Peptides against a protein of PDB entry 3B8E. Designs and how they scored, part 1

Scores and structures below are computed, not measured.

Target 1, 230 residues: chain A of PDB entry 3B8E
Amino acid sequence: PFLIFIIANIPLPLGTVTILCIDLGTDMVPAISLAYEQAESDIMKRQPRNPKTDKLVNEQLISMAYGQIGMIQALGGFFTYFVILAENGFLPIHLLGLRVNWDDRWINDVEDSYGQQWTYEQRKIVEFTCHTPFFVTIVVVQWADLVICKTRRNSVFQQGMKNKILIFGLFEETALAAFLSYCPGMGVALRMYPLKPTWWFCAFPYSLLIFVYDEVRKLIIRRRPGGWVE
Positions, changes and structure headers below are counted from each chain's first letter, unless a header gives other numbers.
Peptide ipSAE was made for these designs. It is ipSAE averaged over its two directions, with the distance scale d0 held at 1.0 Angstrom where the peptide's residues are scored. Compare it between designs on one protein only; published cut-offs may not apply.
The geometry check fails a fold that doesn't show the stated peptide or that is severely misdrawn somewhere.

## One batch from the design tools (peptide; aimed at target 1 F168 E172 A178 F179)

Design b1_p8_1 (made by RFdiffusion4)
Pose (drawn by RFdiffusion4):
Structure b1_p8_1 (pose): chain A 230 residues (1-230), chain P 8 residues (1-8)
Amino acid sequence: as target 1 above (230 residues)
Amino acid sequence: PPVFFPPV
C-alpha cells in the first residue's frame, strides 16, 4: 500500500493508523490462539533439533509467506481498493496521480466534480472508505491464513479444525473488524462503514485462492517424501 | 470462548 503508492503515485490504499489495526489489534488473538494448537505427530520420536541449522524463523518461512501468501493476500486487498472506487469514480486504468487537499474542488476525473467538503470526500471514498475495506480485506484472507498456518504437513482435514480458541478466535477477530468499521463513531480515528452488501465479500474471492494453494502443496509434500523445490 | 456476530 505504501510501496505502490510511490511507483505509480496513486491514492494511499492503506493508512498508517490503519496498519496498527492488524498487529496490536485484530491479528492478535488469532496468532495467540495458534499456539494452543496441538501435536501433528509423535515428536518424541526424532533427534533433538540441531540449533545450528533448523532455526525458528527459517528463511523458507519467509518464502512461504513474505513472498507467496503475502502476495496473493496482497492482490486481494489491492483489488478491493479499486472496486471501492469504481462505484464512485474510480479510474480502472486512470487515476495514477497526486490529489492535493488545498486544491479544494478544482479537479476530479472519470466524469465528476470532486473537491472541498467533497475533498474531505475526495479523500473519503478512501479515508473513511478504501482504507477500511483494504482492512477488512486483510482480515478476510487472515481466515484462510489462520486456517493454513495450522500445520505445515497436514490438511485441515487430517487434522480436525477444532482449536476451540482459534475457531472461536475467528469471530473474535472478524467481529472486531465490523464492530470497528461500523463503530457508532470511532470513525474519527479510524474510517467509516463499508457497505455491508458487497464491500466485504469482494476480498473473499481471494481467500479461497490462498486456502487451496497451501492445501495442495502439502500433498505434493506428502505425496513426495523429500519434496522437490517445495 | 465467546461467539461474536458482526453487525449489519

Design b1_p8_1_s1 (made by RFdiffusion4, then SolubleMPNN; from b1_p8_1, 4 letters changed)
Fold by OpenDDE base, seed 2:
Structure b1_p8_1_s1 (fold): chain B 230 residues (1-230), chain A 8 residues (1-8)
Amino acid sequence: as target 1 above (230 residues)
Amino acid sequence: PPIYVPPL
């Protein structure tokens, strides 16, 4: 998010403090919950792996897969951001390079893609209104990420939802997201303005995409053991 | 042109 903000000079999609709240608040409990996940049902049916070569290869492949998932998560956040701004008259192309004028307090006539002029105050309201849905989008795609992390090879449907701590983590991160989004004063403290409930659904296609992507990946691993997808 | 309002 921050890298694209610098390169494209777009209005800030997500505040740094809010990013820290994601990393510390929404990821920590889920990560701990994974330590209690039951081993895969077929893990003990496989032949012993070479402890020197197969460990390193597996770590690299896992890192690549999670890197790709992280890119899809970021794409989901930016999708929500661009949708909100487009609905408010700022098309994605118009946002490129707009930051300089957007952040200038003395410019009160910044035009949108349709020629409407926006005051500094109006621009900051819409910007901070984008921060909250971006944050919520990350939480929604993290639901998929957490669920797919339950297994390395098996489908989630094969493994099931037996880890009650993981389920608790999903509710906790969602409750935290709702708290940070709707608690009075969060607009001042975190630059997170309240969002319409409908914006919670904006990320659902990306959450589903992550889930389907990983299930297909795992299906390939099951059908072709020792492949590069493992 | 339409007046755009932030999605609060």
Scores: peptide ipSAE 0.026, ipTM 0.645, DockQ to the pose 0.062
OpenDDE base, seeds 1, 3, 4, 5: peptide ipSAE 0.022, 0.025, 0.027, 0.019; ipTM 0.635, 0.626, 0.640, 0.617; seed 4 fails the geometry check

Design b1_p8_1_s2 (made by RFdiffusion4, then SolubleMPNN; from b1_p8_1, 4 letters changed)
Fold by OpenDDE base, seed 3:
Structure b1_p8_1_s2 (fold): chain B 230 residues (1-230), chain A 8 residues (1-8)
Amino acid sequence: as target 1 above (230 residues)
Amino acid sequence: PPILVPPL
């Protein structure tokens, strides 16, 4: 989020409070739940990690987590952001460089793509209106991320959904996201304005894409051991 | 001016 905010000078896509709600709220129980996952059926066929040569965080993990899955998640969030702003009169091209005037409280005549003027207060309402759906989008794509993280090589269909703590984590993060989005006063307390229920579905294609992408990757690894994908 | 689409 912040890299594009700095490079493109667009209105803030995701607030600091919403980021904290992800990092400390919705991600905590899911991350802990992975410690209770059953070992993959092939674990005893693998040699132990060499603690002198093998890194816990390797290039493959960084490439997968940040370079592949993390990029799809970010694209999902930004898609939701651009759709909301476009529906409110701000086309994606018009957002480039707009941050400077958008964040200026003394400018009350910022024009949208249709020549409509927006006060500072109106702009901040729209900005904070974007933060909640972006947050919810991240939670929905995290469902897929958590599910794909259950296994390294085996399909989720081979592993199954037997981890009750992981299932609890999926419900907990979703319930927390709904609570933060819809509880009265969250707009004042957290700058998280309520969203239409339809915005929950904007992330579903991206969540499905993450799941299918990883299952295809794992299928390739199983069919071609020692291939360039491994 | 009126907002074209009310904020969600």
Scores: peptide ipSAE 0.029, ipTM 0.625, DockQ to the pose 0.043
OpenDDE base, seeds 1, 2, 4, 5: peptide ipSAE 0.054, 0.020, 0.022, 0.059; ipTM 0.818, 0.650, 0.622, 0.814; seeds 1, 5 fail the geometry check

Design b1_p8_1_s3 (made by RFdiffusion4, then SolubleMPNN; from b1_p8_1, 4 letters changed)
Fold by OpenDDE base, seed 5:
Structure b1_p8_1_s3 (fold): chain B 230 residues (1-230), chain A 8 residues (1-8)
Amino acid sequence: as target 1 above (230 residues)
Amino acid sequence: PPILIPPL
């Protein structure tokens, strides 16, 4: 979110408060739940890690988490952001460089893609209206990320959904996201404005894509051990 | 992996 905000000079896609709600709110119980996942059926067929050479966080893990899955998650968030701004008269091409005038409180005549003028207050309402659906989009793509993290090699269909703490985590993060989005006073307290129920569905294709992508990856690993995918 | 969104 912040890198594109700096490079493209677009209106802020995701606020600091919403990031804190992810890092300290919705991700905590799901992350802890992975500690209770059952070992994969092939665990005793794997060689032990060499503690001198093999890092716990290796290049392959960084590539998967941030470079592949994280990029699909970010694309889902930005898709929601661009759809909301387009519905409010700001087409994606018009957002490039707009931050300079968007964030200026003394400019009250910022034009949208249709020639409508927007006051500073109206622009900030639209900006904060994007933050909450972006946050919800993240929670929806995190459902898929959490589910794919249950296994390294086996399909989720082979592992099953037996981890009750993980199922609780999926429910808790969704309930927390709904609470933060719709509780009265959250607009004042957290600058989290209520979202239309339709915005919850914007992330579903990306969540499905994450799941399918990882299941295909795992299928390739199972069929071709020692390939470039492992 | 840590469920962390890239800082994009």
Scores: peptide ipSAE 0.086, ipTM 0.821, DockQ to the pose 0.042; fails the geometry check
OpenDDE base, seeds 1, 2, 3, 4: peptide ipSAE 0.061, 0.058, 0.057, 0.057; ipTM 0.824, 0.806, 0.817, 0.799; seeds 1, 2, 3, 4 fail the geometry check

Design b1_p8_1_s4 (made by RFdiffusion4, then SolubleMPNN; from b1_p8_1, 3 letters changed)
Fold by OpenDDE base, seed 5:
Structure b1_p8_1_s4 (fold): chain B 230 residues (1-230), chain A 8 residues (1-8)
Amino acid sequence: as target 1 above (230 residues)
Amino acid sequence: PPILVPPV
C-alpha cells in the first residue's frame, strides 16, 4: 500500500490504523492457531533440517509469502480501492499524481474524472471510506492464506479441517472485521467508516485464486519431487 | 500466517 502511495502518488489506499488492526487484530488468533495444526502424513518421510545451513525463513518462504501470495492479496486490496474510487468519480488513470492536490487542505476544487469538484473534507471521507473495504479485503484473502498454511505438501482436502482453533480464528477475525467496520463510533475512533455489504464480495475471486494457486503448487510438488517449485 | 501486511 505505502510503496504504491509513494511511487504513483495516489490517495492513501490503506491507513496506519487499518494496518494496525490487521497486524495486531485480525492476524493474531489465526497465526497462533497454526501452532495447533496436525503434522502432515508424510512428516516421517522428510529429512531433518540441517541447523547449520537451512534457515527457518528461507528464500522459498519469502518468495511464496511476500512475492506470490502477498502480491495476490495486494492486488485484491487495490482492486477494491480502484472500484470504490471509480464509483465516486475517480478513474484509475486520474489517481496517478493526484496525492499532491488530494492531501492539500487548502485546495477545495480538486476535479474528478467527470469534472466534479471535491472539497478537502469530501476527499478525506472518500479516502477513509476506501480504508475499511481494503481492510475487509485483506481479511477475506487471509482466509485463503490461513487455510493454505495448514500444509506444506499435502492438499488441504487430505489434511482436513480438524483444527478447531484455526476454525475459531477464521470466525474471530471475521467477527472482529465486522465489529471494527460497523460498530457505532468507529468513524470517530478509528476513521473506519461502514462499508456496503457488497464490498465483502470483491475479495472472493482473489481468495479463491490464492487457494487454487497453492493447491496446484502442492499438486506439482507431489507429482514432481525435487522440482524448482519445492 | 507470516504475511501480516501485503508488501505493496
Scores: peptide ipSAE 0.090, ipTM 0.827, DockQ to the pose 0.043; fails the geometry check
OpenDDE base, seeds 1, 2, 3, 4: peptide ipSAE 0.059, 0.047, 0.056, 0.030; ipTM 0.820, 0.785, 0.809, 0.627; seeds 1, 2, 3, 4 fail the geometry check

Design b1_p8_2 (made by RFdiffusion4)
Pose (drawn by RFdiffusion4):
Structure b1_p8_2 (pose): chain A 230 residues (1-230), chain P 8 residues (1-8)
Amino acid sequence: as target 1 above (230 residues)
Amino acid sequence: PPVIFPPV
């Protein structure tokens, strides 16, 4: 959101105060819950891990996330940001350009008249909007995320999805999002109510992508002992 | 664990 905000100087898809809603807020309970996760095998049947090699935060870890599921999770939120506008004057292949504030009216685009009070709006189909969606879009995938980061070898099936806390940590998250996106007013610090009709599901298309993917590979992992590149 | 449903 901040990166592409510079390369193609488009409107800020995600705010800073808006980022401190995934960390010390929404993703919180989910990860804590990840811990209550149980065994995945008879571990008391394997030499002790050699602290000189198999680190905790391996770098394959980074690959399988920071550059793989952080992307297909990236596109999903970097999609809703578009159709959050298209239904307001989004430029499917346009827009790529600054948007002053002291401008106050003077300019708009794709058949419109945006600015002052609609400048609080020319930055409101984004502020109290686009951001907040690019937010729920996050959580949206954090589901398939939270349900894939529950094993590194077994399918959600071979390992019943019964992490009581986590299952009941999901609503525990999703709810925070809506109870926060429809907060009777806590929209001053955060954003405004994203149309329950669609503004939510739009990110859900991608979550199904995440899931099946890591779900597949794990097979490639199992159907192949010392699985190749994966 | 409690269940908290998001508003409709």

Design b1_p8_2_s1 (made by RFdiffusion4, then SolubleMPNN; from b1_p8_2 with I4L V8L)
Fold by OpenDDE base, seed 2:
Structure b1_p8_2_s1 (fold): chain B 230 residues (1-230), chain A 8 residues (1-8)
Amino acid sequence: as target 1 above (230 residues)
Amino acid sequence: PPVLFPPL
């Protein structure tokens, strides 16, 4: 999010405080819950790693987490952001370079893609209205990310949802996301304005994509052991 | 004034 904000000079898609609420709020319990996940059915049939040569976190895992899944998550967030701004008259191409004038308090006549003029106050309402749906989008794609992290090789359907702490984590992060989105004063405290319930669904295609992508990856690993996909 | 359709 922040890199594209700098490179494209678009209005801020996600606030720094909101990012901290993801990293320190919604993700903590889910991440801890993975420590309680049961071993995969075939794990005891695998050779132990060599602790001198084999890293716990290898380049391939980093590439999968940040280069593949993280890109899908970012696309989901930006999709929600661009939809909200387009519905408010700002088409994606018009947002490029707009940040300079958007953030200027003295410019009260910033035009949208349809020639409508926007005051600074009106622009900031729309901007902060984007922050909460972007945040919620990240939480919704993190549901899929957490679920796929249950296993390295087996399908989630083979592993099942037996980890009650993980299920609690999914509930907790969702409840926290709802609290941060809808609690009175969050607009002032966190620049998180409330969102219509419909915006929760904008991320669902991306969550499904993450899940399907990883299940296909795991299927390939199971069918072709020793492949570069492991 | 601009027509605002925020998800509020």
Scores: peptide ipSAE 0.029, ipTM 0.591, DockQ to the pose 0.064
OpenDDE base, seeds 1, 3, 4, 5: peptide ipSAE 0.045, 0.023, 0.016, 0.011; ipTM 0.800, 0.583, 0.582, 0.623; seeds 1, 4 fail the geometry check

Design b1_p8_2_s2 (made by RFdiffusion4, then SolubleMPNN; from b1_p8_2 with I4L V8E)
Fold by OpenDDE base, seed 3:
Structure b1_p8_2_s2 (fold): chain B 230 residues (1-230), chain A 8 residues (1-8)
Amino acid sequence: as target 1 above (230 residues)
Amino acid sequence: PPVLFPPE
């Protein structure tokens, strides 16, 4: 989010507070939960391999896969951001370079894609309106990420949801997202304005995409052990 | 201008 904000000079898609809520609120419990994940059934059955070469190759391939997943997560957040701004009169192409005028409090006549003028206050309202659904989108996409992280090779359906701490992590991040989205005063305190419940579903296609992507990846790995997809 | 989500 921040890199695209700098490169494209678009209005801030995700505020500093919301970033902190993701990094410290939604990611910590899930990360801890992974430390208590049950060993994958096939890992325990495999004979020791060359500890240097096989570990390095696996770490590189895993890093690549998580990098791709991270790109899909970011894409999901930006999709939600662009949809919200488009529904408020700002088409994606119009946002390019707009930040300079957008953040200037003395400019009260910034035009949208339809020629409507927006005051600084109105622009900040719509900006902060983007923060909450962007945050929620990340949480919903993180559900898929956490679920797929349970296993390296086995399908989620094979490993199952046995880690109670992981389930608690999913609950915690969801509860936090709901709290930050709907608790009175969050708009003033955290720049997170209330979210219509329908916006929770905006990320579901991306969560499904991540899930399908990883299941296909794991299926390929199972069918072709030692392939580059591992 | 239209606002999708009203301020708190």
Scores: peptide ipSAE 0.015, ipTM 0.554, DockQ to the pose 0.031
OpenDDE base, seeds 1, 2, 4, 5: peptide ipSAE 0.014, 0.015, 0.014, 0.011; ipTM 0.542, 0.527, 0.520, 0.535

Design b1_p8_2_s3 (made by RFdiffusion4, then SolubleMPNN; from b1_p8_2, 3 letters changed)
Fold by OpenDDE base, seed 4:
Structure b1_p8_2_s3 (fold): chain B 230 residues (1-230), chain A 8 residues (1-8)
Amino acid sequence: as target 1 above (230 residues)
Amino acid sequence: PPIILPPL
């Protein structure tokens, strides 16, 4: 998010506070829950990792986590961001380079795509209104990410949802996201303004895409062991 | 195990 903010000079898509709420809030219990996941049925058929040559974080993991899943998640977040700004009169093309004037508190006549002028206060309300749905979008796509992380090779349907700590993590992160989004005073405390319930659904196609993408990947790995996808 | 990394 921050890279695109710098490169495209768009209004800030996701606030520092919301990032911290993800990294330290919603992701913590889900990440810990993976330590309690049952071993895959084929684990005893795999050779042990060579601790001298095989990295725990290898290029494959980086490619999958940041290059593939992370990109889909980022696209989901940005999609929600662009939809909200478009509904508020700011079309995506108009946002390019707008940051300079958007963040200037002395400019109170920033025009939207329809010629409506926006005060600094109004712009910041819209910006902070984007941060909460972006945050919620991340949580919703993280449901899929957590579920796909249960296994490396086996389908989730083969592994099942037996990890009670993981299930608890899914409920906890969702409840925390709802709490941070809707609790009175969060707009003042965290600059997280409440979102319409409809915004929760913006991420659903992306979560489904992540899930289907990984299940197809795993299917290919199972059918063609030693392929370039493994 | 893959750590769920938030998209930054």
Scores: peptide ipSAE 0.054, ipTM 0.798, DockQ to the pose 0.046
OpenDDE base, seeds 1, 2, 3, 5: peptide ipSAE 0.059, 0.052, 0.055, 0.079; ipTM 0.818, 0.799, 0.812, 0.821; seeds 1, 2, 3, 5 fail the geometry check

Design b1_p8_2_s4 (made by RFdiffusion4, then SolubleMPNN; from b1_p8_2 with V8L)
Fold by OpenDDE base, seed 5:
Structure b1_p8_2_s4 (fold): chain B 230 residues (1-230), chain A 8 residues (1-8)
Amino acid sequence: as target 1 above (230 residues)
Amino acid sequence: PPVIFPPL
C-alpha cells in the first residue's frame, strides 16, 4: 500500500492502524494453527533437507508467498480501493498525483472526476472508508492463503479440513474483522468506518483465484516432479 | 510459511 502511495501519489489505500490489526489481530491465530496441521501422506517419500545448505525460508518460498500470492492479495486490496473511490466520484486516472492536494487541509475545493468539490473533512472520511474494506479484503484473501498453506504438494481436497484449530482461526479472524468494522465507536477509536456488506464480496474472485492457482501449481508438481514449478 | 503481510 505505501509503495504505491509514494510512487503514484494516490490517497492512502491502507492505514497504519488497519495494518496493525492485520499483523497483530487477524493473522496471529491462523498462523499458529498451521503448527497443528497433519503431515502430508507422502512426507516419508521426501528426502530430508540438508541443514547446512537448505534454508527454511528459501527463494522459492519468498517467490511464492510475496511474489505470487502476495501480489494477488495486493491486487484484490487495490481493486476494492479503486471500486470504492470510483463509487464516490474518483476515477482511477484522477487519483494519480492527487495526494498532494488530498492531504492538504487548507484545500477544501478538490474536484472529483465529475467536477464535484470535496472538503478536507469529506476526503478524509472517504479515505478512512477505503481503509476498512481494504482490511476486510485482506482477511478474505487470507482465507485462501491459509487453506493453500495446509499442504505443499497434495491437494487440499486430499488433505481435508481436519485441523480444528485452523477452522477456528478462519472464524476468529472473520469475527474480529466484523467486530473492528461494525462495533460502535471504532470510527473514533481506530478510524475504522463501517463498510457496506457488498464490499465483502469484492475480494471473493481474488480469494478463489489464489485457491485455484495453488491447486493447479500442486497438480503440476504431482504430475511433473522436479519441474521448474517446484 | 511466514504470514504474508500485505505488501506495503
Scores: peptide ipSAE 0.056, ipTM 0.800, DockQ to the pose 0.043
OpenDDE base, seeds 1, 2, 3, 4: peptide ipSAE 0.057, 0.041, 0.021, 0.018; ipTM 0.821, 0.761, 0.622, 0.579; seed 1 fails the geometry check

Design b1_p8_3 (made by RFdiffusion4)
Pose (drawn by RFdiffusion4):
Structure b1_p8_3 (pose): chain A 230 residues (1-230), chain P 8 residues (1-8)
Amino acid sequence: as target 1 above (230 residues)
Amino acid sequence: PPVFPPFV
């Protein structure tokens, strides 16, 4: 959101105060819950881990996330940001350009008249909007995320999805999002109510991508002992 | 206890 905000100088898809809603807020309970996760095998049947090699935060870890599911999770939220505008004057292949504030009116695009008070608006189909969606879009995939980061070898099936806390940590998250996107007014600090009709589900298309993917490879992993590149 | 998101 901040990176592409510079390369193609488009409107800021995600705010800073908006980022401190995934960390010390929404993703919180989910990860804590990840811990209550149980065994995945008879571990008391394997030499002790050699602290010289198999680190905690391996770098394969980074690959399988920081550059793989952080992306297909990236596109999903970097998609809703578009159709959050298209239904307001989004430039499917346009827009790529600054948007002053002291401008107040003077300019718009794609057949419109945006600015002052609609400048609070020319930055409100984004502020109290686009951001907040690019937010719920996050959580949206954090589901398939939280349900894949529950094993590194077994399918959600071979390991019943019964982490009481986590299952009941999901609503525990999703709810925070909506109870926060429709907060009777805590929209001053955060954003405004994203149309329950669609503004939510739009990110859900991608979550199904995440899931099946890591779900597949795990087979490639198991159907293949020392699985190749994966 | 499960918390359910609102429906508007």

Design b1_p8_3_s1 (made by RFdiffusion4, then SolubleMPNN; from b1_p8_3, 3 letters changed)
Fold by OpenDDE base, seed 5:
Structure b1_p8_3_s1 (fold): chain B 230 residues (1-230), chain A 8 residues (1-8)
Amino acid sequence: as target 1 above (230 residues)
Amino acid sequence: PPLFPPLL
């Protein structure tokens, strides 16, 4: 979010408060739940890790988590952001460089893509109206990311959904996201304005894409051991 | 691993 905000000079896609709600709120119970996942059926057929040469966090893990899955998650968030701004009169091309005038409190005549003028207050309402759906989009793509993290090689269909703590984590993060989005006073306290129920569905294609992408990856690994995908 | 890298 912040990298594109700096490079493209667009209105802020995700606020600091919403980031804190992810890092300290919705991600904690899901992350802890992975410690309770059962071992994969093939674990005793794998060679032990060499503690001197093999890092726990290797380039492959960084590439998968940050470079592949993380990029699909970011695309989901930005898709929601661009759709909301387009529905409010700001087409994606018009957002490039707009931050300079958008963040200026003394400019009250910023034009949208249709020539409508927006006051500073109206622009900030729209900006904060993007933050909550972006946050919810992250939670929805998190469902897929958590589920794919259950296994390294086996399909989730082979592993099953037996981890009750992980199932609890999925419900908890969703309930927390709904609470933060819809509880009265959250607009004042957290600048999290209520979102239309339709915004919850914007991330579903990306969540499905993450799941399918990882299941296909795991299928390739199972069919071609020692390939460049492993 | 940190589950959600896209927050940067």
Scores: peptide ipSAE 0.058, ipTM 0.815, DockQ to the pose 0.041
OpenDDE base, seeds 1, 2, 3, 4: peptide ipSAE 0.053, 0.046, 0.052, 0.049; ipTM 0.805, 0.788, 0.799, 0.789

Design b1_p8_3_s2 (made by RFdiffusion4, then SolubleMPNN; from b1_p8_3, 4 letters changed)
Fold by OpenDDE base, seed 1:
Structure b1_p8_3_s2 (fold): chain B 230 residues (1-230), chain A 8 residues (1-8)
Amino acid sequence: as target 1 above (230 residues)
Amino acid sequence: PVLFPPLL
């Protein structure tokens, strides 16, 4: 989000507070839950990694986590951001370069795509109104990311959902996201304004895409061991 | 983010 904010000079898509709520709130219990995952059925049939040559974080892991899944998650977040701003009169093309005037507190006549003027206060309400649904979008795509992280090669349907701590993590992150989104005073305390319940569904196609993408990847790996996808 | 690198 920050890279596109700098490059495209758009209004801030995700605030520092919402990023902290992800890193210190919604990601912690899910990440810990993976330590309690049952071993894959084939783990004892694989050779151990060579600790001298095989990196724990390799190019394949970076490509998968940051380059593939990460990009789909970012697209989901930005989709929600653009939908909300478009519903408030700001079309995606109009947002390019708008940050300079958007963040200027002395300009109270910033026009939207329809010629409506927006005060600094109104613009900041809309900006912070985008942060909460972007955060919720991240939590919804996190469901898929956590579920795909249960296994390296086996399908989730082969592994099953037996990890009770992971199921608790999915519930906890969703409950925390709902609490931060709807608790009175969160607009003042965290700059997180309430979201319409419909915005929870904006991320569902992206969450499903992440899940299907990884299941197809794992299927290819199982059918073609030693392929370029592995 | 631990699970969400693209949030950088």
Scores: peptide ipSAE 0.048, ipTM 0.810, DockQ to the pose 0.040
OpenDDE base, seeds 2, 3, 4, 5: peptide ipSAE 0.046, 0.048, 0.042, 0.053; ipTM 0.793, 0.808, 0.797, 0.810; seed 5 fails the geometry check

Design b1_p8_3_s3 (made by RFdiffusion4, then SolubleMPNN; from b1_p8_3, 4 letters changed)
Fold by OpenDDE base, seed 5:
Structure b1_p8_3_s3 (fold): chain B 230 residues (1-230), chain A 8 residues (1-8)
Amino acid sequence: as target 1 above (230 residues)
Amino acid sequence: LPLFPPLL
C-alpha cells in the first residue's frame, strides 16, 4: 500500500491503524494455529534439511509468500480501493498524482473525474471509507493463504480440515474484522468507518485465485518432482 | 510463512 502511495502519489489506500489491526489483530491466531497442523503423509519420505546449507526462509519461500501470493493479495486490496473510489467519482487514472492536492487541508475544491468539487473533510471521509474495506479484503484473502499454508506438497483435500485451532482462527479473524468494521465508535477511535456488506465479496475472486493457484502448484510438484516449481 | 507481505 505505502509503496504505491509514494510512487503513484495516490490517496492513501490503507492506514497505519488498519495495518496494525492486521499485524497484531487478525493474523496472530491464524499464524499460531499453523503450529498445530498435522504432519503431511509423505514427511518420512523427504530428506532432512541440512542445517548448514538450507535456510528456513529461502528464496523459494520469499518468492512464494511475497512475490506470488502477496502480490495477488495486494491486487485484491487495490481492486477494492479503486472500485470504492470510482463509485465516489474518482476514476483510477484521475488518482495518479492527486495525493498532493488530496492531502492539502487548505484546498477545498479538488475535482473528481466528473467535475464535482470535494472539500478536505469529504475527501478524508472517502479515504477512511477505503481503509476498512481494504482491511476486510486482506482478511478474506488471508483465509485462502492460511488454508494453503497447511501443506507444502499435498492437496488441502488430502490433508483435510482437522486442525480445530486453525478453524477457530478463521472464525476469530472474521469476527474481529466484523467487530472493528461495525462496532459503534470505531470511526472516531480507529478511523474505521462501517462498510457496505457487499464489500466483503470484492475479495472472493482473489481468495479463490490464491487457493486454485496453490493447488495447481502443488499438483505440478506431485506430478513432476524436482521441477523448477519445487 | 509470514502470512501478509503485501502490507508495505
Scores: peptide ipSAE 0.057, ipTM 0.817, DockQ to the pose 0.041
OpenDDE base, seeds 1, 2, 3, 4: peptide ipSAE 0.049, 0.049, 0.051, 0.051; ipTM 0.802, 0.798, 0.800, 0.799

